# Peptides against a protein of PDB entry 6RO1, part 28

Target 1, 216 residues: chain A of PDB entry 6RO1
Amino acid sequence: LGKEIEEYIHKPKYCLPFLQPGRLVKVKNEGDDFGWGVVVNFSKKSNVKPNSGELDPLYVVEVLLRCSKESLKNSATEAAKPAKPDEKGEMQVVPVLVHLLSAISSVRLYIPKDLRPVDNRQSVLKSIQEVQKRFPDGIPLLDPIDDMGIQDQGLKKVIQKVEAFEHRMYSHPLHNDPNLETVYTLCEKKAQIAIDIKSAKRELKKARTVLQMDEL

## One batch from the design tools (peptide; aimed at target 1 F18)

Design b2_p17_6_s1 (made by RFdiffusion4, then SolubleMPNN; from b2_p17_6, 7 letters changed)
Fold by OpenDDE base, seed 4:
Structure b2_p17_6_s1 (fold): chain B 216 residues (1-216), chain A 17 residues (1-17)
Amino acid sequence: as target 1 above (216 residues)
Amino acid sequence: MLRYTLFKNGEEEEIVD
């Protein structure tokens, strides 16, 4: 169900207004979880759907992410990789397709104007860590309905189901998740989206390697 | 000192801690 909500919030029509510089976002690329990063900027790229020939714009958000040092060496040719849990890593500006945003925070940081210096980038990591300390229960998320203004009935139904499920789970911990089928359907949809994204990425020309481009 | 904004109730509230 969380994934279902994600499918709405990462849609450009909903999330772009909130992707201002400094906005905290979570980035996940398949098995790579970058955790919380900070939006630097975004750009719209013209794209043509390979199968239909229809215009399908690609939205790339540059996100300051904690990356492994190994990925830095190959940043021009290989996709960035998240820092290992025990690794300090280094903050890097990574171009990310908008659909890879798994969460959007209500928190927007003040960030340095010049992120070229390593120290400036690392200062942002310190700020993120400080925010995490301020929110021990987790960094607050934008509410898709109240904050993002999503009016989609499908989302409302999803939220209702989530709430109902949570209530049922709380009341009946041994209750089988009746939404398993829904979860599977969502997983299938996600897989299809991933395929579509791969196709779209082939058309994306960027100076920097876009996240997942190397996985094609 | 941490400075950020928090989006709430349609507005961004500045927080300084």
Scores: peptide ipSAE 0.570, ipTM 0.946, DockQ to the pose 0.772
OpenDDE base, seeds 1, 2, 3, 5: peptide ipSAE 0.507, 0.561, 0.562, 0.546; ipTM 0.934, 0.944, 0.944, 0.942

Design b2_p17_6_s2 (made by RFdiffusion4, then SolubleMPNN; from b2_p17_6, 12 letters changed)
Fold by OpenDDE base, seed 1:
Structure b2_p17_6_s2 (fold): chain B 216 residues (1-216), chain A 17 residues (1-17)
Amino acid sequence: as target 1 above (216 residues)
Amino acid sequence: MLRYELFENGKTTKVED
């Protein structure tokens, strides 16, 4: 269900108004989870579909992300990689396709005007960490309906299902309803199929996106 | 000092700590 919500949130028509400098966002690229980063800016790139010649604009957001030190050395030839858990890492501005945003926060940080100095970039990491401390239940997310104004009926149905599920769990924490396992298994299978279809579409799109990131 | 804005329910709140 969370993944279904992500499919709406990362659509340019919904998220672009919220990609202001300082906005906290999560970035995931395949198996690489960068965690929370900060939007620096975004741009619309002209793109032409190879098969139809139709204009298909690409939206690129520059995000300050915690990257591995190895990414610094290979920045000219290799994609940025997230810092390892035991690594301090370094904050770097990384161009990210908008569809790679897995979450958008209600929080917008004040950031240094000049991010060229390493110290300024690292100060943003400290700010992110401080925000995380202030939100022990997790950094708050933009509400897709109330905050982002998404009117899609499909999303509303997803949210209703989530709310109904949460309500049932909260109201009956000890009720191992055997029917819930069946519904979960079916939902997991459907979600897995949707993930597999989405993964296949993403792999097809990634094959295109990796090619596009190499051209950027 | 941490400074950020919080956007909730169409309202922006400035936070300074």
Scores: peptide ipSAE 0.581, ipTM 0.951, DockQ to the pose 0.821
OpenDDE base, seeds 2, 3, 4, 5: peptide ipSAE 0.541, 0.572, 0.570, 0.574; ipTM 0.944, 0.950, 0.949, 0.950

Design b2_p17_6_s3 (made by RFdiffusion4, then SolubleMPNN; from b2_p17_6, 8 letters changed)
Fold by OpenDDE base, seed 5:
Structure b2_p17_6_s3 (fold): chain B 216 residues (1-216), chain A 17 residues (1-17)
Amino acid sequence: as target 1 above (216 residues)
Amino acid sequence: MLRYTLFENGKETEVEV
């Protein structure tokens, strides 16, 4: 279900209006999870499908991401890799295809105008970490319906299924954790649903076997 | 002090903390 929502929100027709400088985004590429980064800019690349001759534009977003220092040494030939959990890493501007954006935040940071100095890039990491402290349940997401204006009925059905699943999970007696009552009182605001999906997925990962996550 | 904007109610609002 979370992957199905992602398939809508990363479409250029929906997300491009929100890819302003400073927007917090999550980047995932195959097995690499970069976590939260910051949009610097985006560009449209002309692409022609070789088999049909149809114009299929590629959208590239430059994202400031926390990268491993090891991957930066080989930056001429190798793709950037995410920093290890125990590593400090270094913030780098990485060109990312828009379909690799796994989440888009309602938060936009004020970023330095010049990101060439390492200190300016590392200051943005400190700002991301401070935002994470302000949102203990997770950085807030754009609502795909209310914020992004997506009217697709398929997406609405996916969201309804997610909400129904979350309601059943939180209503289950085994999940009467005192932290869940605080979530219920916050759930009255639709904007909280995206955070709740993410907290619920984290709680599901702790409480239930891998098989039920593959249906999500 | 952290400054950011939050998209809420169809607009960006400035937040200073």
Scores: peptide ipSAE 0.504, ipTM 0.936, DockQ to the pose 0.645
OpenDDE base, seeds 1, 2, 3, 4: peptide ipSAE 0.501, 0.503, 0.464, 0.502; ipTM 0.934, 0.935, 0.927, 0.934

Design b2_p17_6_s4 (made by RFdiffusion4, then SolubleMPNN; from b2_p17_6, 7 letters changed)
Fold by OpenDDE base, seed 3:
Structure b2_p17_6_s4 (fold): chain B 216 residues (1-216), chain A 17 residues (1-17)
Amino acid sequence: as target 1 above (216 residues)
Amino acid sequence: MLRYTLFKNGKEEEIEV
């Protein structure tokens, strides 16, 4: 379910208005989870599709991320790697494709104007950690409907299913039984709902693609 | 003191903590 919401929120048409300097975002790249970082800026790059010559703009966001010190030595040739949990790491400005944003927070920090000094970058990490302490249940997310204004009916149906599922989970006090079986059954139900939504989204995408092809 | 804004219901609210 979270991945399906992610497929909407990382679309440039929805997220770009919220990628202001200081916005908290989560970055994930092919199994590398950087956790929470801070937007520094974004840029639109001209890209031409190789086969159609169509302009397909690429959006790159510069995000201040906690990186491993090892990855910094090879920064000219290798992609930045997230700091290990036990590592202090170093905050670095990393260019990230917008579709690698896994979450966008409602929180926007005040950031130093000059991020060249290490101390200024590390001060932002302290601010992120302080925000995390203020939100023990997790850093608040932008609501994709109410905050981001996403009107997609597919997303609305996903959210309604999530809310209905959560309501059923909370309404059944018997699911607070610490029995592992109940947690597994809930995880399986959540996984099945995620599969069903992914299927429904594929069907909706196919139906829309067919409708768009019939209108051309 | 931590200063940030919180976006909620189409508005940014300044928070000082």
Scores: peptide ipSAE 0.494, ipTM 0.929, DockQ to the pose 0.767
OpenDDE base, seeds 1, 2, 4, 5: peptide ipSAE 0.460, 0.452, 0.474, 0.493; ipTM 0.923, 0.921, 0.926, 0.931

Design b2_p17_7 (made by RFdiffusion4)
Pose (drawn by RFdiffusion4):
Structure b2_p17_7 (pose): chain A 194 residues (1-46, 58-67, 79-216), chain P 17 residues (1-17)
Amino acid sequence: LGKEIEEYIHKPKYCLPFLQPGRLVKVKNEGDDFGWGVVVNFSKKSLYVVEVLLRCAAKPAKPDEKGEMQVVPVLVHLLSAISSVRLYIPKDLRPVDNRQSVLKSIQEVQKRFPDGIPLLDPIDDMGIQDQGLKKVIQKVEAFEHRMYSHPLHNDPNLETVYTLCEKKAQIAIDIKSAKRELKKARTVLQMDEL
Amino acid sequence: ELFTLLTKEEAEKLRKE
């Protein structure tokens, strides 16, 4: 569901109008993410590209690392979430100290909103009048309710058990696909003709 | 002030552009 919502937000017809300088954006590509960042401007490429400050062809910052902000161009279809907040940015972003200042400014924004950095309502704000997105958002609130209600959500060992469950779940996916091709490969093809 | 929040009225203006 989360990814399905991102695809609606990826549509440039819907998200481009809200990519004003200083807008907070979360970016993820093929798995790894850079946390949150701030946009500077956007233009066409070659698809659209926006230049965004992120924590880090570079890779994202690790959890233990304090991080160093760097501006990088990214494709628009790599934005996972867009916030309602537009934090102020310096005019000349060339200095390193200013880049750290922006990192500190967002650290203060995250404090002013411990419930999470507010996101744009894709309907009330972004204007996605598509009916499919309605049913998606409904399943999200319902499954989030199911998640926090699960006895394991609070358990500190949840991440330890969740990984063993993820491993055991992937092995099972292989067995399924492997059996699928085996049922095919083992099949005699011309028996219906006969 | 460090930042601002987007309003519905501002969002409507943006969509009209």

Design b2_p17_7_s1 (made by RFdiffusion4, then SolubleMPNN; from b2_p17_7, 8 letters changed)
Fold by OpenDDE base, seed 1:
Structure b2_p17_7_s1 (fold): chain B 216 residues (1-216), chain A 17 residues (1-17)
Amino acid sequence: as target 1 above (216 residues)
Amino acid sequence: SLYELLTKEEAKELLAK
């Protein structure tokens, strides 16, 4: 169910209006999870499908991501790699295709105008970490329906199923059954998507308040 | 692959066309 929602969110027709500078996004490439990064900008390229001649625009998003130090040395010729868990890493602006965005947050950060200095890039990492501290249950997500305006019936059915499952899970007294925890972990991966959607609505209201309070 | 992170060079080539 999480993957099914991701298949909608990363589509340009839905996500592009929300890819403003400072938007928090997750980037995942195969087995490489970069976690939360920050949108710097995006670019549209006109592409022609080789077989149909139809216009299929490509979208490149520049995202400030926490990368391994090795990625810095080979950044011209090799794809960036996420920082290792025990590594400090370094924030780098990485060009990614839009379909590699696994999540989009309701949170936007102020970013330095010049990201060439290392200190300016690392300051953004500190800001991400501060947001993560404010949201111990996870950084709030955009709601695909209410925030992103996705009207697809397939997505609505997925969300309804996840919400119904969450409601059943919380109503069942079997919270203490170890066998249910395993099913709940599989179902929590599915239910966490709906929780992330519902919590994101509540947290979006809180996040806007918190970010506005820091401007005050 | 269209599903990979782009290098800076690949991004420049992609955006220059």
Scores: peptide ipSAE 0.244, ipTM 0.808, DockQ to the pose 0.025
OpenDDE base, seeds 2, 3, 4, 5: peptide ipSAE 0.220, 0.227, 0.253, 0.254; ipTM 0.802, 0.798, 0.812, 0.812; seeds 4, 5 fail the geometry check

Design b2_p17_7_s2 (made by RFdiffusion4, then SolubleMPNN; from b2_p17_7, 8 letters changed)
Fold by OpenDDE base, seed 5:
Structure b2_p17_7_s2 (fold): chain B 216 residues (1-216), chain A 17 residues (1-17)
Amino acid sequence: as target 1 above (216 residues)
Amino acid sequence: SLYSLLTKEEAKELLAK
């Protein structure tokens, strides 16, 4: 069921509007799971299908990923590999075909303007780790229906099945952690408003207070 | 494979105008 959802999420027609710089995304390549990375940018390349002559555009997203140090030596000619579980690894900007995105988070990070220095890239890893600490049950996902606006009936059926058997995968409570100054998230469903988690919590608290006042 | 992670070289070639 999770894999079936991924087949929708990685489609350009659905995911491109959410691939802003700083967006947390999960990248998988065959047997290699890079875990959570951060979108830097994306590009469109015109492509022609060899057999039909039809235009099939390719989308390349540059993602900061935690890579093994060994994979960096030949990074020009060899594909990056994920850091080993016992390895610190190094954050690298890796060009990824969009269909390799396995998940998209509602969370975005503030990223350094210059990612060429190693220290700037590693600072992003620290930010990811901070987010992971704040969400022990997993980094919040964009809701494919409510946030991404996917109308496919097949997906709706899959989601209904998942929600029936699994705890609501997309209803992760925003934990009240005040220290996420480098993190912003989509606070409202269908709103592409990136709100700083700290400000969002304040607004949510205000909104709850207003709702409580209206119920009194 | 063009359907995997791209190397820096492959990305440059692909995105070269």
Scores: peptide ipSAE 0.275, ipTM 0.832, DockQ to the pose 0.062
OpenDDE base, seeds 1, 2, 3, 4: peptide ipSAE 0.261, 0.283, 0.191, 0.261; ipTM 0.824, 0.833, 0.794, 0.822; seeds 2, 4 fail the geometry check

Design b2_p17_7_s3 (made by RFdiffusion4, then SolubleMPNN; from b2_p17_7 with E1M F3Y R15L)
Fold by OpenDDE base, seed 3:
Structure b2_p17_7_s3 (fold): chain B 216 residues (1-216), chain A 17 residues (1-17)
Amino acid sequence: as target 1 above (216 residues)
Amino acid sequence: MLYTLLTKEEAEKLLKE
């Protein structure tokens, strides 16, 4: 279900308006998970499908990502690789196709104007880490419907299924547990906390469209 | 095979087109 939502949000017709410089995004390429990075810019390229002659525009987004040290050595000829968990890595500007964006955050950072110096790129990593510390339950996501304005009925059905599944996951274990009332109260509290966190994240999003990291 | 992650060289080629 999460993957089905991802298939909507990474479509250019939906995500392009939100790919401003400083936007937090997750990048994943098959087995390579880069985690959270920051949008630097994007470009539209005209592409012609070789077999149909149809215009198939390619969208390339430059994302500042934490890459392995090996990615630095071969960056001209080889695709960047994510830093290993125990590796410090280095922040690099990596061109990615837009469909590799697995998540888009409501958070937008200020980035240095010049990303050529390594220290400027690494400062952005510190900013991402600080945002992660402020959001222990995860960096806030754009809501596909409320924030991104996606009107697709297929997505609405997926969201309804997710909500129904979550509701069932919370309700089904309860049917066989003799501590049903305590679990319902805990699940209602957890659901209310999740709603309150989502609401608080939405309010925080409305109040703080741009997290000025330097003032906190 | 459309490289989903582009090298700098590949990106520059796409940008010059």
Scores: peptide ipSAE 0.079, ipTM 0.702, DockQ to the pose 0.028
OpenDDE base, seeds 1, 2, 4, 5: peptide ipSAE 0.040, 0.031, 0.062, 0.019; ipTM 0.682, 0.653, 0.721, 0.520

Design b2_p17_7_s4 (made by RFdiffusion4, then SolubleMPNN; from b2_p17_7, 8 letters changed)
Fold by OpenDDE base, seed 2:
Structure b2_p17_7_s4 (fold): chain B 216 residues (1-216), chain A 17 residues (1-17)
Amino acid sequence: as target 1 above (216 residues)
Amino acid sequence: KLYELLTKEEAKELLAK
């Protein structure tokens, strides 16, 4: 389910409008999870599909990511690797194909204009860590429908399945409670409260995103 | 195609094209 949503959000037609400088994004390449990074810029490359001659533009996003120190040494010849959990790592601007974006946050950070100095790059890591502290349940995601405006019926069906699954998971412990109707109304109220908490977290996210821009 | 993270050189080559 999460992966199915990812298959929509990483599509250029949906995500490009949200890849402004300072946008928090999550980058994952197979087994390599970089966690949260910050968009620096993106570039469009004209690509011609070798078999059809159709223009299939490639999108490269420069993302400031926490990389291993070893990756810095080999950065000319080897792909960047994520910092180990116990390693501070170093923030580095890494060119990433847009389909490697596993998540897009509603949060945007101010980034230094010059990211050449290590201290400027590491300051962004401190900002990410501050955002993470403000959101202990995880950094806020853009809503694919409400924020990203994705109208795809396939995504709507996935979201409905997620909601139905969440509803079933929350109702499953309650399936053994003989007061199923009161629990369904409480679970519908709790699902509605979870939607309202998601909505209130979205409104609080909108309010905190505005506040975070002023206090950071 | 495994779209790997681009090296800085690969990105330069990709963007210079």
Scores: peptide ipSAE 0.199, ipTM 0.795, DockQ to the pose 0.028
OpenDDE base, seeds 1, 3, 4, 5: peptide ipSAE 0.179, 0.078, 0.164, 0.177; ipTM 0.790, 0.728, 0.777, 0.771; seed 3 fails the geometry check

Design b2_p17_8 (made by RFdiffusion4)
Pose (drawn by RFdiffusion4):
Structure b2_p17_8 (pose): chain A 194 residues (1-46, 58-67, 79-216), chain P 17 residues (1-17)
Amino acid sequence: LGKEIEEYIHKPKYCLPFLQPGRLVKVKNEGDDFGWGVVVNFSKKSLYVVEVLLRCAAKPAKPDEKGEMQVVPVLVHLLSAISSVRLYIPKDLRPVDNRQSVLKSIQEVQKRFPDGIPLLDPIDDMGIQDQGLKKVIQKVEAFEHRMYSHPLHNDPNLETVYTLCEKKAQIAIDIKSAKRELKKARTVLQMDEL
Amino acid sequence: PPTGFELLTREEAKKLR
């Protein structure tokens, strides 16, 4: 569901109007993410590209690392979420100190909103009048309700058990696909003719 | 460096569309 919502937000017809300088954006590509960042401007490529400050062809910052902000161009279809907040940015972003200042400014925004950095309502704000997105948002609130209601959500060992579950779940996916091709390979193809 | 931020309103969002 989360990924499905991102695809609607990826549509440039819907998200480009809200990519004003200073807008907070979360980016993820093929798995790894850079947390949150701030946009500067955007233009076409070659698809659209926006230059965004992120925590880090570079890779994202690790959890233990304090991080160092760097501006990088990224494709628009790599934005997972867009916020209602537009934090102020310096005119000349070339200095390192200003880049750290922006990192500290966002640290203060995250404090002013411990419930989470507010996101744009894709319908009330972004204008996605598509009916499929309605049913998606409904399943999200319902499944989030199911998640926080699960006895394991509060358990500190949840991440320890969740990983063993994830491993056991992937092994099972292999067995399924492996059996699937086996049922095919083992099949005699010309028996219906006969 | 400047400090602070703004929140987007529904009226502003309508103007952007």

Design b2_p17_8_s1 (made by RFdiffusion4, then SolubleMPNN; from b2_p17_8, 5 letters changed)
Fold by OpenDDE base, seed 4:
Structure b2_p17_8_s1 (fold): chain B 216 residues (1-216), chain A 17 residues (1-17)
Amino acid sequence: as target 1 above (216 residues)
Amino acid sequence: MPTGYRLLTKEEAKKLL
């Protein structure tokens, strides 16, 4: 359900109007979760599909993300990696394809005009952390219908299913179980494992497809 | 991985941007 909503929100048709400088966004690349970052800018690039000659425009958003210091050494040739939980990390402007945005916030921050100095980039991390402190239940999301104006009937059906699921979850007699926290933690772990298995299966399928293309 | 499913490197971004 939440992933099905994400599949609408990250579409350029819907999200581009909201990718202004200072917009809070989440970036996730497969197993790499950067958490909340800040939009610096975006660009549309003409791309031509090599096999069809069709114009397939690429949308690149530059996002200020908390990266591991190790990933910065190879930032020319390797993709940035998120900071480890025990690491302070460093804020870096990372070029991200728009479909890697997992969430878009209603919150916009003021960003320094010059992001070349490390202190200016790290000041934005302090601002993100201050917003996170103000929203203990999580940074507010743009509403896909009310804020983003998405009229897609598929999305409306997904939202109705989410609401009906949440209503059933909160009405369930298990809410009175003193083991509820343990059950939730186990359900979250199971859901994460199911996500990770689905990710690993996709990676294995991609790796096989690449190997088959290198053998042709 | 196809370029369309990962973070871009700074060099890839310079070629695209």
Scores: peptide ipSAE 0.254, ipTM 0.808, DockQ to the pose 0.023
OpenDDE base, seeds 1, 2, 3, 5: peptide ipSAE 0.251, 0.219, 0.222, 0.223; ipTM 0.807, 0.793, 0.798, 0.799

Design b2_p17_8_s2 (made by RFdiffusion4, then SolubleMPNN; from b2_p17_8, 6 letters changed)
Fold by OpenDDE base, seed 5:
Structure b2_p17_8_s2 (fold): chain B 216 residues (1-216), chain A 17 residues (1-17)
Amino acid sequence: as target 1 above (216 residues)
Amino acid sequence: MPTGYTLLTKEEAEKLL
């Protein structure tokens, strides 16, 4: 389910309009989870498919990521590696193929104009950490339907399956409780609180996107 | 040529740029 949504959002036709400088994105390469980074820019590259001779455009996103200091020593010949949990790491601009974007946030940060100084790159890490503190339930995602405008019927079916699964997970404990009405009112209150938290997170997302623009 | 486009190295990015 989560992976199936990822297969839609990382498609250039959907994600490119949202890859502005300062956009928070999550980067994952195979077993390497970099977590949240910040888009610096993106470029379109001409690629010729070796088997068909067809032009298949590659999209390279420069993402400021927290990398291990060890991986940076070999950065010419080896791909950057994520910082270990116990490591401070170093923020580096890493060229990432667009399909390695596992998530796109609604949050957009201000980034320094010059990212060559280490201190400027590390300031962005502080900003990411501040956003993470402000969102203890996780950094808010772009909604693939409402925010990204994805009309794909496959995605709509995945979302409907997620919603139906969540609804079943919440309804299954309710079927065995003799206080059904109190738990239905608690689930309606929790669904209404989840809608009100989703609306308040959307308003707080609008207000904090504006406040992050006003506080930065 | 390795077909799996992973994270680009700086040199790979510079060759593509």
Scores: peptide ipSAE 0.027, ipTM 0.652, DockQ to the pose 0.025
OpenDDE base, seeds 1, 2, 3, 4: peptide ipSAE 0.020, 0.025, 0.026, 0.023; ipTM 0.579, 0.619, 0.640, 0.619

Design b2_p17_8_s3 (made by RFdiffusion4, then SolubleMPNN; from b2_p17_8, 5 letters changed)
Fold by OpenDDE base, seed 3:
Structure b2_p17_8_s3 (fold): chain B 216 residues (1-216), chain A 17 residues (1-17)
Amino acid sequence: as target 1 above (216 residues)
Amino acid sequence: MPTGYTLLTKEEAKKLL
C-alpha cells in the first residue's frame, strides 16, 4: 500500500511542479537509502529508445544528499553511496533519476547560492537535522490529492484501501480485549489524535511551507 | 546508458547533461 502511493508520487507528470530548489525529498536506490536530501535543480533530457526510436524523456534531479566519504573517492566512475549510520558522511550534489524519489516534503529550505564550499553543503545537513527535530513524527509529506492535485481514481482507491486497512488495524486488537469500550475510546482518541496530528501537520504545513531556518 | 534504476555517475551525468 505505501509502495503503491510512491508509484504515483514519483511520476514526472505529478512531482515535477514540486521539484523547486530547496524542496526536501527522500532518495532511495534499491537497497541504498539516502534519507532526506534537498533539491538543488532539475533538468529534462531528451532520450531516444534504442529499439523503437521513440522519445523517452529522462528527468534528472540534482539532490544534495548525505554520502559516504569513501564512495565519493570513486565518484567519477561509481555511483555515490549513502553514509553509514556511524559515519558523519559528506553532503554532495548527486544527479538522481526522478523515479528514485521515495517521498516529497511540503518543507522547502533556503539553500546557499554557492554549494561548492564543503561548509555550505554541511550547513544544509544541519538545517535538515533541525527540521527533523521540529517534526518528531517525521517530516511532513505533500498530500498527493490536496497538495499535488492528483485526480487519478487508482490513487484514490489506494488511499481508501490504506485508510480502511489502518481503520482495521486499529479495530482488530479490539476484538480480543475484554475492555472493548476503553479500547474504542482510546482508538477514537488515537484516530482523533491522528486526525488532529494530520490537521496540525496541515496547519503547520500551511503556516510553514517555507521554513526560514533563522539560525537560532 | 544509465540503467533507468541507478543513481547517475558523474560521467553518466556529463553524457546526459
Scores: peptide ipSAE 0.027, ipTM 0.626, DockQ to the pose 0.025
OpenDDE base, seeds 1, 2, 4, 5: peptide ipSAE 0.021, 0.021, 0.020, 0.019; ipTM 0.601, 0.591, 0.583, 0.563

Design b2_p17_8_s4 (made by RFdiffusion4, then SolubleMPNN; from b2_p17_8, 6 letters changed)
Fold by OpenDDE base, seed 1:
Structure b2_p17_8_s4 (fold): chain B 216 residues (1-216), chain A 17 residues (1-17)
Amino acid sequence: as target 1 above (216 residues)
Amino acid sequence: MPTGYEILTKEEAEKLL
């Protein structure tokens, strides 16, 4: 379900209008989960398919990502790697193919105009972390239908299946499973999380809060 | 520097392109 939605949202025809500088995006490259990064810019590159000679445009987004310091030392030859969980890492601008965007947030950060200084890049990490604290249930996603305007019937069917599955989980409690309390508490937590995300999205849609963090 | 974020709808996002 989540992965099936991802296959729609990462398509250039849907996501490009949302790739403004400062947009929060998740980047995943195979096994490498970079987590939340920030869009810096995007570009369309002409690519020619080697087998057909057809012009297949590649869309590259430059994303400020938390990278391991080890991968940066070898950056001339090695792809950037995500920072380890316990690593501070370093924020780097990484060129990413648009199809590697696993999620797009409704949140857009205000970012420094000059990202060449390391301190400016690391300030963006602080901003991401602050947004994460404000959204304990997770950074709010763009709704693929309501926010992104995706009209694809395949996606609508996926969403309907999710909704129908959620409704069935709530309407037919597994009355005979002794683990019901654990399933209910997980479902209630997930439902509460979804409500709190939707509430937080509504409150934040109302609150254009330019939070001046006073530099303490 | 002003640290902050906004929530951009589709319509607000389209104005920034």
Scores: peptide ipSAE 0.307, ipTM 0.834, DockQ to the pose 0.512
OpenDDE base, seeds 2, 3, 4, 5: peptide ipSAE 0.303, 0.277, 0.274, 0.153; ipTM 0.829, 0.821, 0.818, 0.732

